# Designs tried in a protein design run: peptides against a protein of PDB entry 5A53. Part 119

Target 1, 230 residues: chain A of PDB entry 5A53
Amino acid sequence: LVENVKQALFIPGQSCNKNLHDIMVDLSALKKPDMKRFNRKNDIHPFEDMSPLEFFSEKNDCSLMVLMTSSKKRKNNMTFIRTFGYKIYDMIELMVADNFKLLSDFKKLTFTVGLKPMFTFQGAAFDTHPVYKQIKSLFLDFFRGESTDLQDVAGLQHVISMTIQGDFQDGEPLPNVLFRVYKLKSYKSDQGGKRLPRIELVEIGPRLDFKIGRIHTPSPDMVTEAHKKP

## One batch from the design tools (peptide; made by RFdiffusion4, then SolubleMPNN)

Design b2_p15_4_s1 (from b2_p15_4, 8 letters changed)
Fold by OpenDDE base, seed 3:
Structure b2_p15_4_s1 (fold): chain B 230 residues (1-230), chain A 15 residues (1-15)
Amino acid sequence: as target 1 above (230 residues)
Amino acid sequence: KEKEEFLKLLEEEKK
């Protein structure tokens, strides 16, 4: 079975700034080689008109898109879009907080391009709350694709951690999602004559705190079609 | 605490 690795397209919006561009470059580096970036700004308003995104999905054969925009109301906004049959499946706005760190802020570590990251999700809401379930599904789909081969475990180099920042009740604002990327480093510790393998996590970036914005959920008909096994 | 929980989860996925 050929792994149907989903291709991602990163699109700078008209309001894309230098910070968002840098974030785009660093986040998209984790999706190599299955990534395209536009160099030109595009005036796209996905919650007003989705047609331009559907056009780009089909033209570039990308089922994943990320639109980079910034405004006073929605600063450092990354709109994540998924398509099915080149039609919009779902969308979510994730606004990057000002405390972000770029890859240049961390110790440069060599990594092999094309290795799939392991994911960890911290917070019960990732399994129960509709919005956080969508976020979990999105990021798994974005970086792992459909087929996890057992062989991928033997080559684990990267871990992506996603944490819900605190508890919340019904009717309260949704807590931020903390996005962290780590490299697994194996050490042979010589403690007491027994070489015990020790695994350490080294943060490699980017470091992003996501504030949740607007969401588009798929129609029941599209959910049914997307889950039909060919 | 979060790092220790993470390492435990990693050990469980390797089993």
Scores: peptide ipSAE 0.016, ipTM 0.554, DockQ to the pose 0.036
Fold by OpenDDE base, seed 4:
Structure b2_p15_4_s1 (fold): chain B 230 residues (1-230), chain A 15 residues (1-15)
Amino acid sequence: as target 1 above (230 residues)
Amino acid sequence: KEKEEFLKLLEEEKK
């Protein structure tokens, strides 16, 4: 089966700043080679008018988009957009907290471009709560795509960990999602003359804590159409 | 703690 890897387009909004640009560069590096970035700022307001995003989706043949904007109300805001048939499927605002770390803040490690990450999700809400289910679906779709052949396990180099920060009840503000990236490092441990393979996780960045903002969900009809396997 | 739990999960998925 030819893996249909979804292409991503990173778009600086009009309010994109240096921090967001740096975050964009670092996060998009994980999507290489299936990533495009605009160098120019675009005045896009996706929750007011989605038409420009649909145009960009079609023009660039990208079913994934990330809009980088920042305001006092929505600082370091990454709006993740998915399209189906170049029409908006869903959107979610994920605001990066000020405690973010860039790749330059971590030890530089060699990695192979184009290897797919393994994902881990910590928190029951990723399977039960609509918003966190969307986040889980989005990130899996964004970085792994739909069809992972078993052969990808042999090439496992890095892990993306997503954790819901704490417990919450109905009606409470949704906890942040902690985004962490680790490289798998294999060590040979000499314990008593037996070389046992030891695997360690080394954080490589970026480190992002996402505050959840506005969400656009697809209609039930769009969900049905998008899940129709050809 | 979180790293150790994750390593356990990885070992279980490789089986």
Scores: peptide ipSAE 0.016, ipTM 0.551, DockQ to the pose 0.037
Fold by OpenDDE base, seed 5:
Structure b2_p15_4_s1 (fold): chain B 230 residues (1-230), chain A 15 residues (1-15)
Amino acid sequence: as target 1 above (230 residues)
Amino acid sequence: KEKEEFLKLLEEEKK
């Protein structure tokens, strides 16, 4: 099965600032080589008019888009958009908290470009709550692609951890999602004549805490169409 | 805690 890796387009919005640009660069580096970035700012308001995003999706052949905007109300906002047939499938605003860390804040480690990360999701709500289910689906689509092949654990280089920050009840504000990226380091331990494989996780960045904003959910018809495996 | 749990899961998947 030729894995159809989804291409991502990163779009600086009109309000994109240096911090958001740096976040964009670092997050998009994890999507290489399957990533495009616009160098020009675009005045896009996806929750008011989605047409420009559909146009960019089609023109760039990208089914994943990330719009970078910042305002007083929505600081460091990454709007993640998925398209199906170049039509908007879903959207979610994920605002990066000010405590973010860039790749430059971590020890530079050599890594192979294009290796698929393994995902870990911490929090039961990722399987039960519609918003967190969407986030889970989004990030899997964004970085892993279609899970057709058993990830050979031997080829695993990166782990992306998504954690729901704390417990919440119905009607409470949704906790942030903690995004962490680790590199797997395998060490041969020569303890006692048995080579025990030792695996260590080293954080490589970026470190992002996502506050959940506005969401656009697909119509039932689009859900059915998008899940139709050919 | 999360790192340790994850490492355990990885060790179990490698068996």
Scores: peptide ipSAE 0.015, ipTM 0.539, DockQ to the pose 0.038
Fold by OpenDDE base, seed 2:
Structure b2_p15_4_s1 (fold): chain B 230 residues (1-230), chain A 15 residues (1-15)
Amino acid sequence: as target 1 above (230 residues)
Amino acid sequence: KEKEEFLKLLEEEKK
């Protein structure tokens, strides 16, 4: 079974700055080897015109795209785009808060490229609220690809944790999503002559707090087409 | 079981 791993394209927008570039590099490193990055800025405004993204999706054979833009209103904005048949399926703006940490801010740990991360989602809204359900779906789709059921726990190196920052009520602004990446370290602890496997989580970065921005949801027809199993 | 134990460990480290 050829795993149909979705390819991601990272696109610096016209307003992409050094910080966004660094965030792009670090986040995209988690998608290796199934990632491409543009080195040139592209003047794309996806909520005004989606056609350039569809063009890039097709030309690069990437069903995942991330556009890096920054403005006063939408600082450190990562627009995540999914396509189906090279047509826009959905989009979501996730703005990185200023408290972000890069991989360079953490202890450099070697990891095997291409291992699928385990995801953890903290917050009931990931299963109930439409926006958070989309975020959950997006990140699972982005980093995990097609669910091979039995991730051999033995091969688990990385954990991506996504947490909704606090409770919220209807009509309130949506809380940020806290994105954290951990590496699993197994230690043999000699406690009292029994070698108990000790597992520790080590944060490896990047550390991103996502503020939710604009969203484009797929048409019901596109949802149906995208969920058609061949 | 192993996944559940792992999730518990993750919850404990967040505290």
Scores: peptide ipSAE 0.017, ipTM 0.572, DockQ to the pose 0.030

Design b2_p15_4_s2 (from b2_p15_4, 8 letters changed)
Fold by OpenDDE base, seed 1:
Structure b2_p15_4_s2 (fold): chain B 230 residues (1-230), chain A 15 residues (1-15)
Amino acid sequence: as target 1 above (230 residues)
Amino acid sequence: KEEEEFLKKLEEEKK
């Protein structure tokens, strides 16, 4: 099976600020080499008109897009967009809380470009609640590409952890999703003459707490088409 | 180190 790695396009919106730009750079680094970034701001309002995004999807051959915008109502907003056949499949606004940390805020541990992260999801709602299911699907799709059945454990360098922050009832505001990135560091412990392999998780960033905003869900027809295995 | 160069490049991309 030829791994069809989805390409991502990061788009600074007109309201993109320095913080969002920095977040964009750090998050997009995790998607290298399968990532493009625009250097120019684009005035795109995806929940008002999706046509510009469909145009960019086709023009750049990117089925993943991230629009960086910020307003009083939607501060540090990352709109994640997926396309199918260069048409909008789904969208979700994820607003980065002010307590974010950049890669530069952590120890200067980097990830190897092109290695697939392992994901961990904490919270039952990732498997039951439609919004969190979409988030889970999105992030897996964004960073893993096509799941080859063989998790090459040998290539595992990074863990991305996504945690739903707290419990919630139906009709309550959706808790934030805590995004954390860890590097697996192997140590040889010399305890007692037995070299036991010790693996430690070291947070490397970025650290992002996502507040959930607006969502566009695909039509049932698009869901059916997108799940048709060729 | 490769890690330092990577971080340097990211910081350059933030300017």
Scores: peptide ipSAE 0.459, ipTM 0.926, DockQ to the pose 0.028
Fold by OpenDDE base, seed 5:
Structure b2_p15_4_s2 (fold): chain B 230 residues (1-230), chain A 15 residues (1-15)
Amino acid sequence: as target 1 above (230 residues)
Amino acid sequence: KEEEEFLKKLEEEKK
């Protein structure tokens, strides 16, 4: 099966700053080689007019987009956009908290570019709550692609962990999503003549705490079309 | 804690 790997386009908005640029660079590094970045700032307001994003989706053949903006109200805002047939499918604002860590903040480990990460989701709401379901779907789609091929655990190098920060009740503000990236280290321990495989997780970054912002959900018709496997 | 629980889960899924 030729994996139709979705291409991502990272777009600096007009308000993109150095910190957000650094976050963009580090997060986009995890999407290599299936990533493009614009070098120029673009004045895009996706919740007011989506047409520029649809144009960029088509022109660049990218079904995934990330718009990088920052304001007093929405600091370090990463708007994740998915398109279907170059039309907006869904959007979500994920604002990076100030406690972020870049790849440079971690011990540099060599990794193979293009290996698909394993995902782990912590929090029942990822399977029940519509917003967290969208986040789960988005990140799986963004980094793993549609292929459900059981990655041979032997080929697993990276784990992306997404955790809902605490419990919440209906009507309460949605907790942040903690985004963590780990490298799997396999050690053969020679303890006591039995070679027990030891697996260690080493955080490699970036470390991002996402505050949830505005959301655009697809129409029922678009959902039906996008789920029609040819 | 989360890393340890995850490692444990990975070890259980590898069995």
Scores: peptide ipSAE 0.016, ipTM 0.564, DockQ to the pose 0.034
Fold by OpenDDE base, seed 3:
Structure b2_p15_4_s2 (fold): chain B 230 residues (1-230), chain A 15 residues (1-15)
Amino acid sequence: as target 1 above (230 residues)
Amino acid sequence: KEEEEFLKKLEEEKK
């Protein structure tokens, strides 16, 4: 099966600031070479009119989009959009908390461009709650692409960890999602004449805490069409 | 060297 790796388009909105731009650059680096970035700001309001995004999806042949906007109500907002047949499938607003860290803040280890990450998800809600299920699906779809055979584990260099920050009940605000990126570092420990391979996880960035905003879910018909195996 | 060049390129892309 030839992996149809989904292409991503990163779009600075009209309200995009320097911090969001920096976050965009660092996060999009994890998607290289399968990403494009616009250099110009675009006045797009996806929850008011989706047509411009559908146009960009088709024009750029990108089924993944990220819109970078910031307002008083929605500071450092990354709107993640997926399309199917160049029509909006789903959208989710993920607002980056002020405690974010860039790759330059870690300075130690980078990832190799084009290597697929391993994902880890911490929190039962990633498998049960519709919003967190969408987030899980989105990030797996965004960074892993199609399911690779176990043989690709041998090329694994980095791990993306996503954690739900705390417990919540029905009707409570949804906890943030903690996004962390780690590099696998192999150490040879010489303890007692037996070389035991030790693997450590070293955080490499970016570090992002996502506050969940507005969500657009696909119609049942579109879900059915998107899951039809050719 | 490759990691440093990668980071340099990212910093250039932020300008």
Scores: peptide ipSAE 0.471, ipTM 0.928, DockQ to the pose 0.028
Fold by OpenDDE base, seed 2:
Structure b2_p15_4_s2 (fold): chain B 230 residues (1-230), chain A 15 residues (1-15)
Amino acid sequence: as target 1 above (230 residues)
Amino acid sequence: KEEEEFLKKLEEEKK
């Protein structure tokens, strides 16, 4: 079975700056080898006109896109776009808070490119709240791709942790999502002559706190079509 | 479910 791994296209918008570029590079590194990046800025406003994104989706054969833009209102904004049949399925703005850390801020650890990360989601809203459900779905779709058999656990090197920052009530602003990436480090600890396998999680970056922005949800028809198993 | 349980166990072992 050829894994139909979704390809991602990272697009610097017109307002993309150095920080966003660095974030783009680091986040996209987690999607290797199934990632393309544009080197040129593109003037795209996805919530005003989605047609350029559909064009790029088709032209680059990428069903995942990330648009990097920054403004006073939407600083360090990563717009995550999914397409189905090269048509926009959904979009979500995730603004990276200023406290972000790049891969260079962490100890460089060797990792095998192309291993699928394990995900952890902390917060009940990931299963109940429509926005957080979309975020969960998006990130699983973005980095995990199609269902891997349990045998891929033997190759588990990375854990992506997504945490909702605190509790919230209806009508309150949605808490940020804390994005963390860890490497599993196994070592033998000699405790009292028993070699116990010890597993440690080492943060490898990037560290991103996502503020939730605008969302585009798919039409019911597109949902039905996208979930049709071939 | 099994992955979440595994990670929960890993987080509990870190405490």
Scores: peptide ipSAE 0.010, ipTM 0.547, DockQ to the pose 0.029

Design b2_p15_4_s3 (from b2_p15_4, 11 letters changed)
Fold by OpenDDE base, seed 1:
Structure b2_p15_4_s3 (fold): chain B 230 residues (1-230), chain A 15 residues (1-15)
Amino acid sequence: as target 1 above (230 residues)
Amino acid sequence: AAAAAFAALKAAEAA
């Protein structure tokens, strides 16, 4: 069963500002063609009432949603939502730090739309800590794309790097997750008459540092149903 | 190739 590529819906909240709009545009460009964006602001508070998101999931046939909001307590907040059967599966708030860079801040490089990125995760907590495990799962699920034959290195154009910013102990605030996007650039290096393929990584943006906010986790029953391969 | 890409990634993140 080729799992259908999950569609993403980007929603500007009532408190969405220019910076969040620009971040939304740039991040959603990585999800093309499997992405929709709303142009109008919507008054949605996902941790108070989830029903509007379930409605949008069903009406737009999108199992991935990103809500863009900003407040004093939760500045530049991207709420990532996943649904299963158009019901909320999980949610996580990821607040973008002020040091963000947009695609326009990097050298413009042409890329093929719809290619699956390769992910790299730096930090042991991505495999052991529940919150970072959810983040890892979310981003892998969000950018999975169409199953290209993984064996064709020729189809790999992008690398997404996610790094936990430093070590932490129990009871300490969770470190930020550093989100970086690179393009693989192939050079023909003429070293000694043998053309060795040289691959360089070029950062293309956006550059986002995510501060972790509130989380909604699925019920054990929903976990079981979501992992049932048909 | 994967090791070189990983090293390049770490270098790019440190820059």
Scores: peptide ipSAE 0.027, ipTM 0.704, DockQ to the pose 0.027
Fold by OpenDDE base, seed 4:
Structure b2_p15_4_s3 (fold): chain B 230 residues (1-230), chain A 15 residues (1-15)
Amino acid sequence: as target 1 above (230 residues)
Amino acid sequence: AAAAAFAALKAAEAA
C-alpha cells in the first residue's frame, strides 16, 4: 500500500502576528512541496466549531492543517489538525516559547526538497503517555514525505529531534517538547589507513519549544475506521 | 545506521 503523501494547509488565524507568520513560513518550508499557505487571516476557533476546518480540508484536499493564533492565554499557538475523509480526526495546541529560532538564525544550507526526514524521540512518555503518543504520531504523519524504499542512510539529509523537557508525574503539568532540525553531513575520516564513516549533525532550524495546550482526541470508532487498510 | 544517527544526535545535544 503506497500511502499518498499528506498535504498540509497553514492557516493564519485572526490573531496571527509577525512572529507567528515567520514561524509558519519556516516550519512549512520543511513540508515543501506538499504544503499550502493562506495569505488572509481567518476567524477560526477550532475548539468551539470545527466545521470551517472540515470545509478547508475538503476544499484544499489537505488532511493536515495548522492554525496560527496568539492570545494572552495561548501565545504563539499552533493548532495542529488532522482529518480523515475530510472529517476532524484529532487536534492539539502547541504554543511556541519565546526562545524560538528561525532559519535565518542558522547557516544557510542547501537541501533537497521532498526527502523524508529521520525522526528521533527522546522520552519514554512518547510511547506510554496518550498526549505524547499523539504528538509523536502527528509529527511522523506530518513529515512522512515521499515513500522511498531507500532506508539507506546515504539518502537521509534531515533529522528531526523531539525531546520531552524533563520528567513528570501524574497530575503534573506536561513538560514542553523540544523540536530541533538537523542536516546530516557525512565525512570520510582517514585515521591511520582505516576509513571510518563520520556523520555530523548541523542544526538548520527552526528551533521550537512547544508548550502543550488543548487536545481533541478521536472516538474509538474513528480510530478503527482510520486504521482500516483499504 | 539508526544507532549512528542516534549517537551523532546525542553528541550534538551535548555540545
Scores: peptide ipSAE 0.025, ipTM 0.698, DockQ to the pose 0.028
Fold by OpenDDE base, seed 2:
Structure b2_p15_4_s3 (fold): chain B 230 residues (1-230), chain A 15 residues (1-15)
Amino acid sequence: as target 1 above (230 residues)
Amino acid sequence: AAAAAFAALKAAEAA
């Protein structure tokens, strides 16, 4: 079974600023080698017209896209888009809070390109709430692809943690999702001639707190088709 | 080992 690794396209929108560009660079680095970035700004408004994104999906053979835009209402907005058959499957706006940290804010650690991260999800809503279920699905899909073999554990270098920031009730604003990236560092502790493996987690960045914005959910027909394994 | 990693992760997120 050829692992169908989904390709990601990062698109700076017309309102993309330096901060968003830096965030784009850092986040996309985690998707290497299965990532493309546009260097030019594109005037795309996906919730008004999806056609340009479908065009880019097809032309670049990318089933994952991230549009970088910023406005007063939607500051540091990363619109995550998935396509199926080059048609829009789903979209979600995730706005990066101002407290973000870039890779340069952390200790520079070398990593192997192409290693799949392990995910951890903190918050019951990731399994029960439709929006957080979509976020979970999106990020798993974005970084892992469709198949994860146990052999990937032998190459485990990164842990991506996603945490729902606090409890919420029906009718309340959805809490932010805290995105954290850690590198697994293995130490050999020599205690009395017994080498005990010690594993430490070192945050490597980027550090992103995502505020949830607008969402486009897939049609039932597209859900059925997208889950049909060939 | 997995439990220790999860505990460390939770501790790192709480800090």
Scores: peptide ipSAE 0.026, ipTM 0.700, DockQ to the pose 0.027; fails the geometry check
Fold by OpenDDE base, seed 3:
Structure b2_p15_4_s3 (fold): chain B 230 residues (1-230), chain A 15 residues (1-15)
Amino acid sequence: as target 1 above (230 residues)
Amino acid sequence: AAAAAFAALKAAEAA
């Protein structure tokens, strides 16, 4: 089974600025080589009209899209879109907090392009709460594509950590999701003539705290069709 | 190996 790796399209919205562009570049670097970026701004409002995104999905053969917009109400907003059969499956707004760090803020490390990251999720709500379940599904789908059972440990280079920032009760605002990226670094420690492999995690960026915005959920019919194994 | 990676991750997030 040739894994059909999902392609991602990054789209600057009309309100995209330099900071959002930099965030786009850094986040999209983790999706290489299965990523396209538009250089021109596009006036897209996905929660008002989804048709332009469906058009871009089909024309570019991308089932993943990220729209970069910023306003007073929705600053540093990354709208993540998934399509099925070039139709909108789901959407979620994730707004990047001002405390973000770019790849340039970390020590430059060499990495192999195209290796799938391992994910870790911290917070019970990732398995129980509908919104966090969607976020978990989205990020796993975005970076891993279809589940291969064989993540050869020998090929593990990156770890992406996603943490729900604190506890919350029903009816309270949803806590932010903390997005962190680490590289696994193997050291040979010579202690007493035995070479013990030492593994360290080094943060490589970007560092993003996501505030959750608007959500579009798929119809029951689309869920059924998307889960049909070909 | 996976268990070691998870342990290292918990340590890195706590630091």
Scores: peptide ipSAE 0.025, ipTM 0.689, DockQ to the pose 0.029

